# Ledger of designs, part 134: peptides against a protein of PDB entry 6B9H

Target 1, 151 residues: chain A of PDB entry 6B9H
Amino acid sequence: AELCESLLTWIQTFNVDAPCQTVEDLTNGVVMAQVLQKIDPAYFDENWLNRIKTEVGDNWRLKISNLKKILKGILDYNHEILGQQINDFTLPDVNLIGEHSDAAELGRMLQLILGCAVNCEQKQEYIQAIMMMEESVQHVVMTAIQELMSK

## One batch from the design tools (peptide; made by RFdiffusion4, then SolubleMPNN)

Design b2_p29_2_s2 (from b2_p29_2, 13 letters changed)
Fold by OpenDDE base, seed 1:
Structure b2_p29_2_s2 (fold): chain B 151 residues (1-151), chain A 29 residues (1-29)
Amino acid sequence: as target 1 above (151 residues)
Amino acid sequence: SSMNQEILEKAKKKSNPEEYIALLQKLLS
């Protein structure tokens, strides 16, 4: 999916420790969790991050478990910190991500993380970074933001 | 700020500059 591919490129700009070269690399949630910690380390602190299992391998059940925790974290963050600035949005099916590496659903997941970045305390810095991205990627990311804000 | 102005100028180069500018202003408000 085009959305997933562009947002993967965006995710890579965070330079997290976990490998994040492919869609498959994102399906265990570890990269996403580390990105969220960078977005707001006070909320997604080390204690929160430690709840995400890193030794997952190909175990889709463990992937789904991680993804559910991450999704909950995003939703709680949106409610508790962001004041539900990203509301009424279609939730990703984490089962399809974990079991089948579904790119479309993964794209939706990454879009929620994008929503966190562009609404957090450091949103200006993230917006600036997005505006410096490659034109084609930037367009997709900005469109994704617009979709989030229009819901 | 000067940085924000630069961002807006870059947004004006898009195919739909007004839409991008409006989005940026909304996000930065």
Scores: peptide ipSAE 0.035, ipTM 0.565, DockQ to the pose 0.721; fails the geometry check
Fold by OpenDDE base, seed 3:
Structure b2_p29_2_s2 (fold): chain B 151 residues (1-151), chain A 29 residues (1-29)
Amino acid sequence: as target 1 above (151 residues)
Amino acid sequence: SSMNQEILEKAKKKSNPEEYIALLQKLLS
């Protein structure tokens, strides 16, 4: 999906340690967890990150387990820190991400992380980084932000 | 909205990052 492709490019700007070149690279949740730690290391601290299994391989059950923890972390962060409410009806299906590498659902997951970035304490820095992105990618990212704000 | 996107593009063309960021912040309000 276009959303997933553009947000993958956005995720790559974080320069995390885990491989993040393909959609498949994101399905185990390790990249997403490392990105969240960069967004707010006080909330997504080492203790939180250590709950994410790093040696997953092709085990889709472990992928789903990681993704569920990450989704919960995002929801808790939005509620406790950002003061935002997210409708459960619009939540990504982490089962489809873990088992089938579903790009559309992964895009929705990455969009939630985008929401964290543009609302966090350092949101100004992330907004500025988005301003420097390639035009076509920037357009999709901006549209994704607008969609989040309209919910 | 499409109108907001147009405003953002105009702000970019004018090399006015402050206005661009201000509009984004307005959208968050």
Scores: peptide ipSAE 0.025, ipTM 0.561, DockQ to the pose 0.129
Fold by OpenDDE base, seed 4:
Structure b2_p29_2_s2 (fold): chain B 151 residues (1-151), chain A 29 residues (1-29)
Amino acid sequence: as target 1 above (151 residues)
Amino acid sequence: SSMNQEILEKAKKKSNPEEYIALLQKLLS
């Protein structure tokens, strides 16, 4: 999916420790968790990160478990910290992500993380980073932000 | 702020400046 592809590129700019080169690399949630910690380390602290199991391998049940925790974290962050600036609209189906590496649903998940980045305390930093992205990727990312911010 | 102005100027140089500027203005509000 175009959204997932572009947001994967965006995720790669965080340069996290976990492998993040493919769609499948993101399906266990470890990269996403590390990205969220970079976005707001006070909220997504080490205690939170430690709830995300590493060394998941291909165990889709463990992937789903991680993804559910991450999704909950994102939603809680939106409510508690961001003041619900991100529309809930359609939530990603983490089952499809974990079990089938569904790119469309993964894109939705990454879009929520994007929303966290562009609304967090250091949103200016992330906005600037997005403005430095390749034009075609930037367009998709910007469109994704627009969708999140639409009232 | 100077930072905001810099971001907006950068947006103006993109292919679709109006779209980017509008979004940035919304994000910066």
Scores: peptide ipSAE 0.030, ipTM 0.555, DockQ to the pose 0.844
Fold by OpenDDE base, seed 5:
Structure b2_p29_2_s2 (fold): chain B 151 residues (1-151), chain A 29 residues (1-29)
Amino acid sequence: as target 1 above (151 residues)
Amino acid sequence: SSMNQEILEKAKKKSNPEEYIALLQKLLS
């Protein structure tokens, strides 16, 4: 999926510790959790991060468990910190991500993280970083932001 | 790169360039 491919490229700019070269690398949620901690370490602190299991392997049940925690964290962050600045959206199906590595649903998940980045305290830094990306990737990312903020 | 430019041109054909620019301006405000 074009959205997933472009957002994977965006995620790679965070230079997290966990491997993040392929779609499969993102399906256990570890990369996403580390990215969220970089976005807002006061909210997504060490106690929150410790709830995400790092040694998951190919266990799709554990992947789904992690992804559910991450999705809840994102939704709570939007409500408690961001003040519901993200418009109504379709939630990603974390079951399809964990069990089947569904790129379309993973794209939706990464789009929610993108929403956190462009609305957080350091949103200006992330916006500037996006403006420096390759134009073809930037276009997809900006379209994804538009979908979140404009109805 | 030339490949990236080609991809960008195709993307702009199926999107509204004016809306794209407006979004960038909105994020910078």
Scores: peptide ipSAE 0.032, ipTM 0.540, DockQ to the pose 0.127

Design b2_p29_2_s3 (from b2_p29_2, 12 letters changed)
Fold by OpenDDE base, seed 5:
Structure b2_p29_2_s3 (fold): chain B 151 residues (1-151), chain A 29 residues (1-29)
Amino acid sequence: as target 1 above (151 residues)
Amino acid sequence: SHMVEEILEKAKKKSDPEKWLALLKKLLS
C-alpha cells in the first residue's frame, strides 16, 4: 500500500538498531517499539521496551503479542500524555499484520506512531524532518497526518 | 520562530497551500 511504503521510508529516518528495510521487518513490532522509545523515552522507557520480545523469527503468534502491546502503548500514550489529541477512529488489525504481513493494516499502525511523533514534546523536530522528505513521500505523510487530525 | 516560518513558506508552495498551512499551524500550536 502507498501509505505503508511512505511510512516505511519515514520510519527508516529514525535509524533504530533493528533491521527496517522491508515491510516484513516491521511485522514483529521491534522496530516500532524502538521508534516509540525515541519519540518519548520517558514514557516508552526500558521497562516498557523489555516487554517486547526481540527473538520472534517467523512466529506470528509472538508477532501479534508484540503488536498488541505496542498498540496498547500508543493508545495509553495518547490518553495519558497527549490528552487525546488523536482519536482512535480506525484501529489496525494486528492479527493481519502478524500473520499475513498485511501492508494496509501495517500502514494504519505506522500512522498511529506518526500521530505520536507530531504531537509529542519534540513535535517541532519531527515536523521539520517531514518537511525535508522527498516530495512524493512527504505528500503521503502529510495526508496521513491530516486524516488523524480531522477526526 | 524562524524555523516555523520556513515550514509555512514551504507549505505555501504545495499543491494545496491553505490545507497544509492550516494543518501545520494546528500541529505547531
Scores: peptide ipSAE 0.077, ipTM 0.579, DockQ to the pose 0.773; fails the geometry check
Fold by OpenDDE base, seed 4:
Structure b2_p29_2_s3 (fold): chain B 151 residues (1-151), chain A 29 residues (1-29)
Amino acid sequence: as target 1 above (151 residues)
Amino acid sequence: SHMVEEILEKAKKKSDPEKWLALLKKLLS
């Protein structure tokens, strides 16, 4: 999906330790967790990160377990820290991500992370970085942000 | 904020500056 592809490109700008070149690389949640830690290391601290299993392989059950924890973390962060800035009326289906590598649902997951970035304490820096991305990617990212911020 | 000003200046150079400015002002408010 276009959303997933563009947000994968955006995720890659974080230069996390975990491989993040393909959709499949993101399905275990490790990259997402590391990105969230970069976004707000005080909230997504080492204790939180350690709850995400890193050696998952192709075990979709473990992937789903990680993804559920990450989704909960994002939602809690939105409520506790961001003050409900992110519209989460339609949540990603983490089962489809973990078991089937569903790009559309993964895109929704990454969109929530995008919401965290553009609303966090360092939002200015993340917004600036987004505005310097390739134009086609910018368009998708901007649309995704608009959707998240809509009332 | 210096950073905010820079971001808004960049937004003015976009193909749809009004859309960008509206979004950015919302995010940066």
Scores: peptide ipSAE 0.528, ipTM 0.918, DockQ to the pose 0.819
Fold by OpenDDE base, seed 2:
Structure b2_p29_2_s3 (fold): chain B 151 residues (1-151), chain A 29 residues (1-29)
Amino acid sequence: as target 1 above (151 residues)
Amino acid sequence: SHMVEEILEKAKKKSDPEKWLALLKKLLS
C-alpha cells in the first residue's frame, strides 16, 4: 500500500539495528519496538523492549504476540504520556500483519507510530526530519498525520 | 522558538504551504 511504502521509508530514517528493508521485515515488530524506544526511551525503556522477542523468524504467532505488545504500548503511551492526543479511531489488525504481512494494516500500525513521533517531547525534531524527506513521501506522511489529528 | 520558525519557513516553500503551516501550528500548539 502507498501508506505503508511511504512510512517504511520514514521508519528507515531512524537507523535502528534491526533490518528494515521490506514490509515483511517490519511484521515481527522488532523494528517498530526499536523505533518507539528512540521516540521515547524513558517510556519505551530497556525493560519494555526486552519483552519483544527478537528471534522470531517466520513464526507468525510470535509476530502477532510482539505486535500486540507494540500496539498496547502505543495505546498506553497515547493515554499516559500524550494525553490522548491521538484517538484510537481505527486500530490495525495485528493478526493480518503477523500472519499475512498485510501492508494496509501495517501502514495503519506505522501511522500510529508516526502519531507518537509528532506528538512526543521531541516532536519538533521529528517534524523537521519529515520536512526534509522526498516530496512524494512527505505528502503521504502529512496526509497520514492530518488523518490522525482530525479524529 | 527559533527552530519552530525555521520549520514554518521551510513549510511555506512546499507544494501545499498553507496545509503544512496549519498542520505544524496544530502540532506545536
Scores: peptide ipSAE 0.078, ipTM 0.581, DockQ to the pose 0.848
Fold by OpenDDE base, seed 3:
Structure b2_p29_2_s3 (fold): chain B 151 residues (1-151), chain A 29 residues (1-29)
Amino acid sequence: as target 1 above (151 residues)
Amino acid sequence: SHMVEEILEKAKKKSDPEKWLALLKKLLS
């Protein structure tokens, strides 16, 4: 999916410790959790991160468990910190991500993380970084942000 | 701020500057 591929490229700019080269690398949620911690380390602190299982392997049940925790964290962050700036009417299906590596649903999950980045305290820096990416990627990212910010 | 000004100036150079400016002003407001 175009959305997933563009947002994978965006996620790679965070330079997290976990491998993040492929769609499959993101399905266990570890990369996403580390990205969220970079976005807001006060909210997504070590206690929160420790709830995410790191040694998951190919266990899709553990992947789904991690993804559910991450999705909840994003939604809570949007409500408690961002003041409901992100439209979460259509939520990603974390079961499809964990069990089948569904790129479309993964794209939706990454889109929510994008929403956190462009609305957080350091949003100006994240927006500036997006403006430095390839034009084709910027277009997809812009469209994704517009969709999230629509009421 | 200086950073906001830089972002908006880059937006003006895009192929669809009006759409970029509208989105960025909303995000940076």
Scores: peptide ipSAE 0.536, ipTM 0.918, DockQ to the pose 0.914

Design b2_p29_2_s4 (from b2_p29_2, 13 letters changed)
Fold by OpenDDE base, seed 4:
Structure b2_p29_2_s4 (fold): chain B 151 residues (1-151), chain A 29 residues (1-29)
Amino acid sequence: as target 1 above (151 residues)
Amino acid sequence: SPLVEEILAKAEKSENPEEWIALLTKLLS
């Protein structure tokens, strides 16, 4: 999916410790959790991060478990910290992500993380980073932001 | 939102990074 591919590229700019080169790399949630910690380490602190299992392998059940925790974290963050800046639209199906590596649903998950980044305290930094990305990626990211901010 | 649409349309026409940033900032303000 175009959304997933572009947001994967965006995710890679965070330079997290976990492998993040492929869609499959993101399905266990570890990369996403580390990205969220970079976005707001006070909220997504070590205690929160420790809830995410890192040694998942191909266990889709563990992937789904991680993804559910991450999704909850994002939603809570949006409510508690961002003040509901992210539009309440259809949530990603984490089951499809964990079990089938569904790129479309993964894209939706990454879009929520994008929403966190562009609305967080250091949003200007992330906005500037997006402006330095390849044009086609920028277009997709901007569209994704539009969807999040449109009520 | 119509305003979101307008801002994004303007951004897409811009080739200046500073203008992009300004528009995004406005979008997210």
Scores: peptide ipSAE 0.086, ipTM 0.652, DockQ to the pose 0.167
Fold by OpenDDE base, seed 5:
Structure b2_p29_2_s4 (fold): chain B 151 residues (1-151), chain A 29 residues (1-29)
Amino acid sequence: as target 1 above (151 residues)
Amino acid sequence: SPLVEEILAKAEKSENPEEWIALLTKLLS
C-alpha cells in the first residue's frame, strides 16, 4: 500500500537499531517499539521496551502479542500524555499484520505512530524531518496527518 | 529558504496541530 511504503520510509529516518528495510521487518513490532522510545523515552522507557519480545522470527503469535502491546501503548500515550489530540480513528487489525503482513493495516499502525510524533513535546523536530523528505513521500505523510486530525 | 523558515516559525508558535498542518500543506503545494 502507498501509505505503508511512505511511512516505512518515514520510519527509516529514525535510524533505530533493529532492521527496518522491508515491510516484513516491521511486522514483529520491534522497530515500532524502538521508534516510540525515541519519540518519548520518558514514557516508552526501558521497562516498557523490555515487554516487547525480540528474536520473534516468523512466529506470528508472538508478533501479534508484541503488536497488541504497542497498540495499547499508543492509545495510553494518546490519553495520558497527548490529551486525545488525535480524533476518532479506525484502529489497525494487528492480527492481519502479524499473521499476513497486511500492508494496509500496517500503514494504519504506522499512521498512529506518526500521530504520536507530530503531537509530542518534540513535534517541531519531526515536522522539520518531514519537510526534508522526498516530495512524493511528503505528500502521503501530510495526507496521513490530515486524516488523523480532521475526523 | 526564507519561506520555509517563515512557515516553520509560524508552525512552531501554533499549539493547534490543524493549524501547522495547514501551513505545511501550503509549503508542500
Scores: peptide ipSAE 0.036, ipTM 0.577, DockQ to the pose 0.111
Fold by OpenDDE base, seed 3:
Structure b2_p29_2_s4 (fold): chain B 151 residues (1-151), chain A 29 residues (1-29)
Amino acid sequence: as target 1 above (151 residues)
Amino acid sequence: SPLVEEILAKAEKSENPEEWIALLTKLLS
C-alpha cells in the first residue's frame, strides 16, 4: 500500500490526460500506457498506445487484457532498449489488479514503470523530478529503485 | 551548509541511480 500510494503520487507528476487520482483509476492501464508513452514516445508510439482499450468501465477482463499488454511492453522495452537494466524478479499479478484492484500488485507494476523512467534516455529529468518530491515519497521511490537495480 | 551544497551538486549531475540514491540518502539523513 505504501509503495502503491507513493508511486501513484509519482505517476501524477506526468500530468497525463486520463484520470489518475485513485488506485482504481490505474487498474484499467490507460494511465500507465500514457505514462509509458511520455517516457519513450518513440517506442511506446501511437500504434502501441492504440492497442490499449480506453473505454473499459468496470470490465475486469478488459482491464486484465490492457494490463497484460502493458506488462509485455515494459518487459520488451527493458530487453530491447534498456538492455536488461531492471530485473523482472517478481512479475505483478495483473489478474489481481484488474479484478480486485490489488494495491500491492499495482505497486509492483508501477515500480516497473519507475524502472523504465530512471533508465530511459531522459533518466536525468526523471531523477531530478524525484529529487523534488516530498521526503517520505522520495524514500519509498528510492527503495523501489534499489530493489529493481540490485535484485 | 557546504556539505549539503556539495551533495546536491553531485546529485544533480549524476545519471547513475545508485549514485544519486546514495547521495540523496546521505542528504536526507
Scores: peptide ipSAE 0.030, ipTM 0.576, DockQ to the pose 0.130
Fold by OpenDDE base, seed 2:
Structure b2_p29_2_s4 (fold): chain B 151 residues (1-151), chain A 29 residues (1-29)
Amino acid sequence: as target 1 above (151 residues)
Amino acid sequence: SPLVEEILAKAEKSENPEEWIALLTKLLS
């Protein structure tokens, strides 16, 4: 999916330790967890990160477990820190992500992370990063943010 | 570029993502 592909490119700008070259690389949630820690290390601290299992392999059940924790973290962050800036959104199906590497659902997950980035304390840093992206990717990112902030 | 710098300056003053998204859209148009 175009959304997932563009947001994968965006995710790669974080330079996290975990491999993040393909859609499948993101399905275990490790990259997403590390990205969230960079967005707000005070909230997504080491204790939170340690709840995400890193040695998952192809075990889709473990992937789903991680993804559920991450989704919960994002939703809690939106409520507790962001002041519910993200509203009326469709929740990603983490089962499809973990078991089938569903790019569309992964895109929705990454979109929520994008919402965290552009609403966090260091939002200007991420605004600048988005402005430096290739135009086609930038457009998708902008549209994704607009969708989250609308309604 | 001066245009990019201007957009960045305005984005820093934005209250929400919708405002700076509008600015970025203008930049790309």
Scores: peptide ipSAE 0.040, ipTM 0.615, DockQ to the pose 0.134

Design b2_p29_3_s1 (from b2_p29_3, 14 letters changed)
Fold by OpenDDE base, seed 5:
Structure b2_p29_3_s1 (fold): chain B 151 residues (1-151), chain A 29 residues (1-29)
Amino acid sequence: as target 1 above (151 residues)
Amino acid sequence: SMEEKKKETEKLLQEFIEKVQRKAEERAA
């Protein structure tokens, strides 16, 4: 999926510790959790991050469990911190991500994280970083942002 | 052209920044 591919490239700019080279690398939620901690370490603190299981391997049940926690964290963050600026009427199916590595649904999850970045305290810096990305990726990312904020 | 598309995207990003900032100010008021 074009959305997932572009957002994977965007995620890679965070330089997290966990492997993040492929779509499969993102399906256990560890990369996403580390990215969220970088976006807002006060909210997504060590206590929150410790609830995400590492060393999941190929256990899709554990992947889904992690992804559910991450999705909840994003939604709570949107409500409590961001002022409900992210449009969440179309939530990703974390079951398809965990069990089947569904790129389309993963793209939707990454889109929500993108929404967090462009609405957080350091939103200006993240948007500036997007402006420095390759054009093809930049266009997809911008379209994704517009979709989230269109209401 | 590629340059024109890039400029359009940059414009949209700047407009988005302004929109987000405006909404934040409205919530604070």
Scores: peptide ipSAE 0.101, ipTM 0.646, DockQ to the pose 0.073
Fold by OpenDDE base, seed 4:
Structure b2_p29_3_s1 (fold): chain B 151 residues (1-151), chain A 29 residues (1-29)
Amino acid sequence: as target 1 above (151 residues)
Amino acid sequence: SMEEKKKETEKLLQEFIEKVQRKAEERAA
């Protein structure tokens, strides 16, 4: 999906340690977890990050387990820290992400992370970074933000 | 044009920044 492709490009700007060049690279949740830690290291701290298994290989069950933890973290973060600024979102199907590398569902997952970034303490910096992205990617990302923050 | 689209996107992002900032200020008050 176009959303996933653009958000993958956005995710790559975080320069996390884990490989993040392909959709498949994101399916185990490790990149996403590392990105979330960068977004808010006080909330997504080492204790939280350590719950994410890093050596999962192609084990889709472990991927799903990681993704469930990440999704829960995002939802809790939205409720506890962001004041539910992310509104009326469609929950990604982490089973489809983990088992089938579903790009559409992965896009939804990344969109939630985008929501975290544009509502976190350093929201201004992340939004500015988005403004500096390639135009076609920027458009998709902006649309994704509008979808999350339309209220 | 590409330039027009870029300008439009930047405007939307700026508006979003302002909105987010305003909400943050309201919560802090």
Scores: peptide ipSAE 0.095, ipTM 0.631, DockQ to the pose 0.074
Fold by OpenDDE base, seed 3:
Structure b2_p29_3_s1 (fold): chain B 151 residues (1-151), chain A 29 residues (1-29)
Amino acid sequence: as target 1 above (151 residues)
Amino acid sequence: SMEEKKKETEKLLQEFIEKVQRKAEERAA
């Protein structure tokens, strides 16, 4: 999916430790968790990050477990820190991500992380970084932001 | 064209920023 491909490119700008070259690399949630920690290390601290299992392999059950924790973290962050700036969005199906590497659902998951970045304390820096991206990717990312904040 | 896409992206960015700022102001009021 175009959304997932562009958001993968966006995720790669965070330069996290975990491999993040392919859609499959994101399905265990480790990259997403590390990105969230970079977005807000005070909220997504080491204690939170340690709840995400890093050695998952191809175990889709463990992937889904990680993804559920990450999704909950995002929703809690939106409620507790962002003041519910993200509203009325369709939740990603983490089962499809973990078991089938569904790119469309993964795109929705990454879109929520994008929502965290553009609403966090460092929102201006993340917006500026997006403005420096390649034009075609930038367009998809900004469209995703507008969709997320459309209410 | 690429230039047209750039203009559209800039518009989306500006609209997003304004909307976020407005919502923040409304919540703080």
Scores: peptide ipSAE 0.094, ipTM 0.652, DockQ to the pose 0.037; fails the geometry check
Fold by OpenDDE base, seed 2:
Structure b2_p29_3_s1 (fold): chain B 151 residues (1-151), chain A 29 residues (1-29)
Amino acid sequence: as target 1 above (151 residues)
Amino acid sequence: SMEEKKKETEKLLQEFIEKVQRKAEERAA
């Protein structure tokens, strides 16, 4: 999916330790967890990160477990820190991500992380980084932001 | 066209920046 591809490119700008070259690389949630820690290390601290299993392999049940924790973290962050700036969104189906590597659902998950980045303490730095991205990727990312903010 | 998409992106950027700034002002008040 176009959304997932562009947001994957955006995720790669975080330079996390985990591999993040393909959609499959994101399905275990490790990259997403490391990205969230970079966005807000005070909230997504080491204790939170330690709840995410790093050596999952192809075990889709463990992937889903990680993804559920990450989704919960995002939702809690939105309510506790962001002041519910993200509203009326459709929750991604983490079962489809973990079991089938569903790119559309993964795109929705990454869109929520994008919502965290543009509402966090360092929002201006992330906004500036997006403004400097390649035009085709930037267009998709900005459309995704507009969708979140229009709800 | 690519030019049309560029113009659309510029509009989205402007709208996004304005909305983010407005929300920041509201939170600071």
Scores: peptide ipSAE 0.087, ipTM 0.645, DockQ to the pose 0.037

